# Peptides against a protein of PDB entry 9IZ0: the designs that were tried, part 332

Target 1, 345 residues: chain A of PDB entry 9IZ0
Amino acid sequence: ITCLGSNGHTYKQLVKGGNDDLRQDAVMEQVFEQVNGFLRSYRKTSQRNLSMRTYKVIPLALKTGVIEWVQDTIPLGEYLDSAHKVYHPKEWSLSTCRKLIAEKQMEDLETRLKVYDLVCRHYRPVFRHFFLESYADPVQWFTTQTNYARSTAVASVLGHVLGLGDRHGQNILIDKTSGEVIHIDLGIAFEQGKKLPVPECVPFRLTRDVVDGMGITGVEGVFRRCMEFTLETLRREEDSLLSVLEVLRYDPLFSWLISPLRRMKKQKMQLENFNQPESGNITTDASRDPKIQRNNVSGESEAERAILKVRQKLSSTLSVEASVGELIRIAQDPSYLALMFCGWS

## One batch from the design tools (peptide; made by RFdiffusion4, then SolubleMPNN)

Design b2_p30_3_s2
Fold by OpenDDE base, seed 5:
Structure b2_p30_3_s2 (fold): chain B 345 residues (1-345), chain A 30 residues (1-30)
Amino acid sequence: as target 1 above (345 residues)
Amino acid sequence: DELKKLLAEAADKGIQERLKVLKELLEKLP
C-alpha cells in the first residue's frame, strides 16, 4: 500500500495480514534501538557508526500490522538468485542445490558434508558483484562494501547474543544506497531457531556469499574488527542489556517461545521444499485460531533461561578476540552448515 | 511487580499503548 504522509510524501507500506505476529518484531526493534544507544555511547563503535539497522513496525491487531517499506532495498536471496544466473550460468540452479541438500537431510553428517561440498563446487559465491555493479565510483564502492561488512558484523554479534533465527536470504535486506544489511522478520529469537524442524546450528549467517560481499579480505578485515568492537560494547553494557531483557520478561504479551503457528508455517515450508515447487499462492485460510492458553508459568521460565543464555554469551571468560574467532569459525564450519536447512546455503 | 502491573495495564489498553509504555520504560533504563 502507498500512504500519503502528513508531510506530503508518499510512503510505501507493507500491510501484513493473517498469521504474522508483528508484535514481536516491534519489540525486537525497540531492543535494537537501545543497543544502538550503547553502540553510539562507546567510542570504538561510535567512531565507526556501528548500528543495527532498524525498520518501523506498527502492529494494528493480533494478526495485522503495517511494516515500513524500506526503500531502495533488495532481499539478499533475490539478488543472489539473479546474480548467480548471470555470473555463473553454467553452474547448478539454486533449486537443484536445495533439492540435493533436502534429499540428504535425514542422512548422516558424512553424507551431508559430501553433498554440501558438491553443492559448493557447483554453486559459487557472487555477492561481490553487488558492489561492483551498484557503485561505479571507487570511493562509493569502498564505502558501501565497508558499510556492508560493518552492519553484517553488528547484526552477527547481536543476532548471536539475542539468538536470532530464521536468517534466510529473504529476511536480510541490502540497502542499495548504503550497502548496509537490514534484518527483518524477527519472530524467531532467543535460540528458538533450534526448535525448528531442521534446527539452526550456527550462531549467525556467515555463508560463502555473505563473506564474498566483504571483498578480498573476507572476514579478516573490517568484519572481524567490527564484531570485536560490537562484542566489547555489549560486554561493557551487559547490565543495561540485561535490564532491557528483564523489562521484556515482565511484558505479558512478549513471546519467549516460537509461535506454534510460525513453527507450523516453517515446517510446511520446509516440507514443501522437499516436493516440487508448485507456485501456489498459499492463501491458508487458517481461520481456526486455537486459543492457546499461554500457561504463564512456562513463559517466565523460558524468559529466565533466555536471559541466562544472553549473560553466558556476554561472559568475559574468553577475550573478545577469542570469542569472535570462535563465532566466525562455527558460523563458517561446513560441519554445521551442512546440517542447516537447504535454503540456508 | 510494579513493572509487571504497568505493562499488563498497558497491554489491556492495546498494542500501541503497550509499545509506548515499553519504549518509555526502556528509555528510563540507566
Scores: peptide ipSAE 0.149, ipTM 0.777, DockQ to the pose 0.016
Fold by OpenDDE base, seed 2:
Structure b2_p30_3_s2 (fold): chain B 345 residues (1-345), chain A 30 residues (1-30)
Amino acid sequence: as target 1 above (345 residues)
Amino acid sequence: DELKKLLAEAADKGIQERLKVLKELLEKLP
């Protein structure tokens, strides 16, 4: 929809309905605004204008709200699918790659690594082309690629610390003006992505295309340094961040658990993305959902576990450099990426 | 201004030189 602002300007708005908990999105955006305060207060992050890009979310009901329409953006996954067809027209389609990974989903790690490597050889990274084709001016190209690496670093650290899940290419927008990343659909947080039908095994999305967008330096240089400065800021502001999360602990409206409905929706979307439209009536009899024992884990006990896990991730037992080095290693490790729904791109 | 000049001169030499100069500049960014 288009709304008239109080300033006389027209703004596009997305009305979202269904099974998406926009209340969690709105709360996570509030947490990001607080973290952006910490990043502005610390010299090393402030000098680089490090921030998590935010968008306005107005929850209207349990499953309905208004989202600010982020203008001049494209979903990362939409760009990558289009660009791969242009730059690598002889390589495999995204659907072929998805099918091969899905066919081996129940196999051992060795078999899954072999198919992942095969897919990687037949689906090469292209995201560097976004910057090359979008920015004719060399200074604008350099600035936007730097902004991409910086914003990806902030989102990677913060996404790891808060345990953000569902970080697929449709939930990551690229701002075509700044090169910054915008994370959307924040309804899987505090490691609830590990409870998905395909468990999330990486701390954040650092696939080959995410790295290719950083240009010739890859993860080295701007990205690594900005992760280090962001983690250093969050460790310094640990008590402030934990205090923000403690406010959420006492909010009776905040959900620390993935809803069964959201889990089922994600399972259905995963299956639809693996199935080519072969006209076979796969009556997925949705009746055989094994009785997920509703362990009546009080929402308070899940909040406490989430906060303890955030504290553990902010621990100073390792240096900032060692911690960032390990996060980057794990996020790029084929042994984890081969287990993911789309770990190759 | 120097950064603009370096990147413009690298662009005139083609994509490989642009990528090289960009690498060197990205490595030097604080």
Scores: peptide ipSAE 0.008, ipTM 0.328, DockQ to the pose 0.011
Fold by OpenDDE base, seed 3:
Structure b2_p30_3_s2 (fold): chain B 345 residues (1-345), chain A 30 residues (1-30)
Amino acid sequence: as target 1 above (345 residues)
Amino acid sequence: DELKKLLAEAADKGIQERLKVLKELLEKLP
């Protein structure tokens, strides 16, 4: 829909109905607004205009809300699928790659690494072409690639610290005007992505295509330095960030756990991505999964564990450089990427 | 306790009032 604001400006909005609770997304956007305050207050991050890109979410009911239409954006996964067909028309389809990874999902790590390497050789990175196609002017090309590396660095640190999960190529938008990343569907936070049937094993998405978009320097340029400055800011503002999260602990409607509905939706999406036949007895009775009954851990004790885990990630036990170096290493490790449903792009 | 009461009273007024009160509380953090 298009709405006229009280300021005389027209806004495009998406009215979303269905099974998605937008309340968690709206609260996570408020957390990012506060973090953006910390990034503006610190000289090293402010001088680089480091921020998490936000979007407006207005929840209306349990399953209904209004989302800001982020204009001039494309999902990363949509761009990559299209670009691979153009630049590498003789390589394997995304469906073929997914099938081969799925067929080996129950095998040992050595077998999964061999299949991951085989897929990587037949599905090469293309994301550098986004910047080369979109920006003919060298100054615009350099500026947008720099903005991409900066925004990806901020999102990577925040994704690790807040335990943002389900960060697949459809949940990451690219702004075609600025080159910045926008993270959408924030309904999996505080490491709840580890409770999915295919658990997220990486701290953030740093696949070959995510790195290819950073240009010739890869992670060793603007990206690493901006991760360091972002983590330095969050360590400085640890008490302020923990105070923000403690306010959420007392919110009676904030869910520190993945909802049964979101879990079922993500399970179905993961099974469809693997072409696994629906075993005809996925009884919609979430009451009968014996693993759900063991998670009758009070929501208060999950909040406390989540806040403690954030504090542990902000620990100054390692230098900023050592901590960022280890995060980058883990996020690019084939032993973790081979375990993901789409770790090759 | 007072914060929990404010957020509960805001939740009873609906999602928009809850998000407004939450935003105002977060903006007042030092």
Scores: peptide ipSAE 0.030, ipTM 0.683, DockQ to the pose 0.016
Fold by OpenDDE base, seed 1:
Structure b2_p30_3_s2 (fold): chain B 345 residues (1-345), chain A 30 residues (1-30)
Amino acid sequence: as target 1 above (345 residues)
Amino acid sequence: DELKKLLAEAADKGIQERLKVLKELLEKLP
């Protein structure tokens, strides 16, 4: 839908209909606006205009809402699939890479690492080309690549602290004007990504293509420094951030757990991406629902665990530099990326 | 307890009132 605003501007709106609970997204956007307040109050982050890029979510009903479509954006995964076909037309398709990783999903770490390395050799990074193609002026190129590294750093720290899951290339938008990242579909938070059929083992998405977009310095420049300044701000504002989360603890409709419906939908999408039909009748008998012990853990005890885990991530036991260094190391570790659904791009 | 009651009463009025009350609470945090 396109709406004319009272200011005379046309806003494109996406009406999202389906099983997606936009209420979780709307609440997480309110948390990001508070965090953006902290980033504006601290000199080191304010001087760099560091923020989590937000979008307006208007939930209309339990399963329907209007998302303000961020104009001039592209999903990272859509750009990467297109650019990879242009720059590396002799390399493997994304579907071939997904098939090979999924075929080895139940194998040991050594076998999964060998397949991950093989996929990485046949699917090379291309995301640097986004900036080279889109910004012919050297000043615009440098500015937009800097904005990308800054916004990715903020999103990486905040995504780790809040335990944001489901950070695949379709849930990360790139602003074509600024180079900033916009995270969407925020309904997997507080480490609930670890409860997915493919557990999320990385603190944030820092794949080879995410790093390739940072230019020649990779993580060793604007990105690392902006992660450090962001984490320093969040540690300073720990009590304020915990107070924000305590308000959510008392919200009877806030979900600290992944919904069974979203878990099943994610499982089905992972299986459907495996079952591109080569023409063989595999009747997958869907009858083995593994009895996930519904530990009747009260929503209150899950909120308390989530808040405690946020506090632990903000601990000053390690320096900001040491903490950021370890997060960057883990996020790039092949032993974790090889376990991911799409850790190679 | 008062916050839980306020958010429950807002939730009963629907999602827009819940988000409004939540926003107002988050903006009033010290």
Scores: peptide ipSAE 0.140, ipTM 0.789, DockQ to the pose 0.017

Design b2_p30_3_s3
Fold by OpenDDE base, seed 2:
Structure b2_p30_3_s3 (fold): chain B 345 residues (1-345), chain A 30 residues (1-30)
Amino acid sequence: as target 1 above (345 residues)
Amino acid sequence: TKLLKLLAELADAGVQERLEALEKLLKELP
């Protein structure tokens, strides 16, 4: 839809209907706006204009809402699939890579590592070309690449701390004007990604293409330092951040657990991407939660555990540099990436 | 590697932090 603002400007808005509960996304966007307040308050983060890029979400009902249309964006995965075909036309297709990883999903770690390495050799990084193609001016190129590394650093720290899941290439938008990343579909948080059919094992997405976009310094430049400054700010504002999350504990609209519907939707999408035949017993009856032993963990005790995990991730037991160093190491570890749905790109 | 990290430090830093990084470099240069 197009709305006329009180300022006389027209705004495009996306009306989502169907099965997407936008309430979770709206709450996470509010948390990001609070974090952006913290990032603006500290010299090291404010001087760099460090922020999590947000978008406006207005939930209207359980399955309906209005989303701000983010202009001039492209999904990272859409760009990478297109660019890979252009720059590496003799390499494997994304579908071939997905199939090979899927065929080995039940195998041991050693076998999965061998297949991951094979896929990596036949699907090389291309994301550096986004900046090289889009910006003919060297200053604009460098500025945009720097903005990408900065925004990715903020999103990586915040994504780890909040336990954001489902960070696939379609849920990460690139702003073509600024080079900043915009994270969408925020309905998997507080490590609920570990409950997906393919468990998430990395703290954030730091695949080879995500690193290739950072340029010649990779993770060892702007990205690492901006992660450090972001984590330092979040550690200073721990009590403020935890207070925001405690308000969400009492929000009846917030889900600390992955919804059975979202889990089933992601399971179907994963099975479809694996070309696994739908076992015809996925009855669309949302009432038959498979008896996953819901230990009768009250929603309150899940909230408490989630908040405790956030507190643990903000612990000052390790230096900021040591903590960021370990996060970067784990996020790039082939032993984790080989277990992911798409860890090679 | 060290020079690239430094260039990245200078690129990322605000004008004041670039000055401080340059001053630090000038002190580390023999």
Scores: peptide ipSAE 0.023, ipTM 0.521, DockQ to the pose 0.011
Fold by OpenDDE base, seed 3:
Structure b2_p30_3_s3 (fold): chain B 345 residues (1-345), chain A 30 residues (1-30)
Amino acid sequence: as target 1 above (345 residues)
Amino acid sequence: TKLLKLLAELADAGVQERLEALEKLLKELP
């Protein structure tokens, strides 16, 4: 729909109904606006205009709401699939790569690493071409690539600290005007992604194509420094951030657990991505899953554990540089990337 | 290392300081 605002501006909006709980997304966007306040108040982050890109989410009812249509964006995964066909037409298709990874999903780590390496050799990074194609002016090219590295750094720190899950290439938008990343579908937070059938094993998405978009400096340029300044800001504002999360502990509208419907939707997408036969025993009755009944962890006990994990991730026990160095190492480790649905791109 | 630091300083500089430093780099390229 298109709405005329009281300011005379027209806004495109997506009305979403039925199966997605937009309350989780709306709460995470509110947390990001508070974090953006901290980033604006701190000199090192403010001078770099560091922010998490947000979008407006208005929950109207259970499973119904209005989402801002983010104009001039493309999903990272959509760009990468199209660009790979153009720049590397003799390499393997994305479907071939997914099949090979899926066929070896039950094998040992050594076998999975060999298949991951084989896939990587037949599916090369292309994301550098987004900036070269979109920006003919060298200053605009450099500015947008810098904005990409900065926004990816902020999103990576926040993704780790808040335990944002399900960061696949369709949940990351690229702004074609600024080069910034926009994370969407934020309903898996506080490490609930580790409870999926294929658990998330990386702190944030830092695949070969995500790094290729940073240009010749890769992770050692703008990206690393902006992660360090972002983490330094969040450590300084730890009490303020934890106070925001404590308010959510008592919000009856916020669920610290993945919804049964969202879990089922993610399970289906995981099975489809691996061409796994639907084991006909996925009872459509989410109330009868004996694994859901055994996780009678009170929502309070999950909230408390989530806040404790955020506090642990903000710990000053390690330097900012050492903490960021370890996060970058883990996010790029083939031993974790080989376990993902699409760790090669 | 020096080029990475210079690119780092350029990335942290304001748009004007970046432009001036890019112009300087372009003049120093043979």
Scores: peptide ipSAE 0.020, ipTM 0.525, DockQ to the pose 0.011
Fold by OpenDDE base, seed 1:
Structure b2_p30_3_s3 (fold): chain B 345 residues (1-345), chain A 30 residues (1-30)
Amino acid sequence: as target 1 above (345 residues)
Amino acid sequence: TKLLKLLAELADAGVQERLEALEKLLKELP
């Protein structure tokens, strides 16, 4: 829909109806706005304008709401598929790569690493070209690439700390004006991505194309340092962040667990993307309503476990540099990326 | 490596922190 604002501007809005819990998105966006407050209050992060890019989510009902349409954006995965065909027309298609990874999903790590390496050799990074194509002015090119590295660093730290899942290339938008990343579909949080049919094993998305967009310095430039400053800010504001999450513990409308319906929808989408025949014995024994009373006690215990994990991730036991160094190492480790749905791009 | 790190520091710093880093670099250059 298009709405006329009180300021005389027209805004496009997406009305979502269906099983997508827009309340989880709205809550995560509220957490990001609070974190953006912390980033603005701290000198090292404010001087760099570090922020998580947010979008407005207005929940209207349990599973219905209005989402801000982010203008001048492109999904990272859409750009990468298009650019790869242009810059590497002799390499494998994304569908070929997906098929080969899927065919080996049940194999051992050694076999999966060999297939991942093979896919990587036939699907090279291209994301550097986004900045080179979009900005003819060297200052604009450099500024937007810097903004990309900064926003990716903030999103990577927050994504790890909050345990954001489902960070595939269609859930990461690139702002064509600023070069910043915008994360969408936030309904998999607090490490619930580990419960997906293909478990998420990385703390955040730091694939070869995500790194290629950072330019010549890769992760060792702006990105690493902005991760360090972001984590330093979150450690400083730990009690404030935990207090925000404790408010969500008492929100009866917030689900700390992935819904069975959302899990099944993601499973179906993964199977469709892999062209695997549905093994027809999903007996939807959906008929046992688990008694409402067991869900509240389980929900509170899951919230407590989620908050405890956030606290553990903010622990000062390791230096900021050591913690960020380990996160970057794990996020780039082929042994984890080879296990992912799309770890090669 | 050191020059790329410095360029990254200059890239990432606010204008004032860039000036301070440039002034420090100019003092360390022979």
Scores: peptide ipSAE 0.021, ipTM 0.525, DockQ to the pose 0.010
Fold by OpenDDE base, seed 4:
Structure b2_p30_3_s3 (fold): chain B 345 residues (1-345), chain A 30 residues (1-30)
Amino acid sequence: as target 1 above (345 residues)
Amino acid sequence: TKLLKLLAELADAGVQERLEALEKLLKELP
């Protein structure tokens, strides 16, 4: 929809209807705004204008709301699919890669690593071209690539700390003006992505294309240092961040658990994206699988567990450099990426 | 590798710090 603001400006907005819980997104955006406050207060992060890009979410009902339409953006996955066809027209299609990974989903790690390596050899990174195509001026090119690496670093640290899931290429927007990343569909947080049929095994998305966008230095440049400064800021503000999350413990509208409906929707989307036929036995009877021990762990005990996990991730047991080094290592490890829904791009 | 790390450090510095260190690098290049 297009809304006329009280200031006489027109704003394009997305009305999202259906089974999407926009309350989760709105709460996560509020947490990001608080974190952006911490990043602005700390010298090392404020000097670099480090922030998590946010968008306005207004929940109107349990499953309906208005989302700010982020102008001048493209989904990372949409750009990568189009660019790969242009720059590597003799390589495999995204559908071929998805099929080969899906066919081996139930196989051992060794078999999954072999097929992942095969897919990687037939689907090369292209995301560097986004910056080269969009910015003819060398200063603009360099500035936007730097903004991309900075914003990706902030999103990677924050995504790890908050346990953001479902970080596929359609849930990451690229701002065509600034080069910054914008994370959308925030309804899988606090490590609930590990409960998906294809569990999320990486702390954040750091695939070959995500790295290719950082330019010649890859992860060893702006990205690593901005991750370090972001994590240093979050460790310094640990008590403040935990206090923000404790407020959510008492929000009866906040879900610390992935809803069965959202899990089923993501299951269906994963099957569709793999071109797997719906096994006709997805009976909508969510009532009858007794083997999911609903540990009737009160929503309070799940909130407490989530907050404890955030505290554990902010632990100063390792240096900032060692912690960031390990996160970058795990996020790029083929042994984890081969297990992901789309770890090759 | 060292030059690329330095360029990346410069990429993270302010425009002025980048200019000064590019000028320094250009003076150190034969």
Scores: peptide ipSAE 0.020, ipTM 0.523, DockQ to the pose 0.010

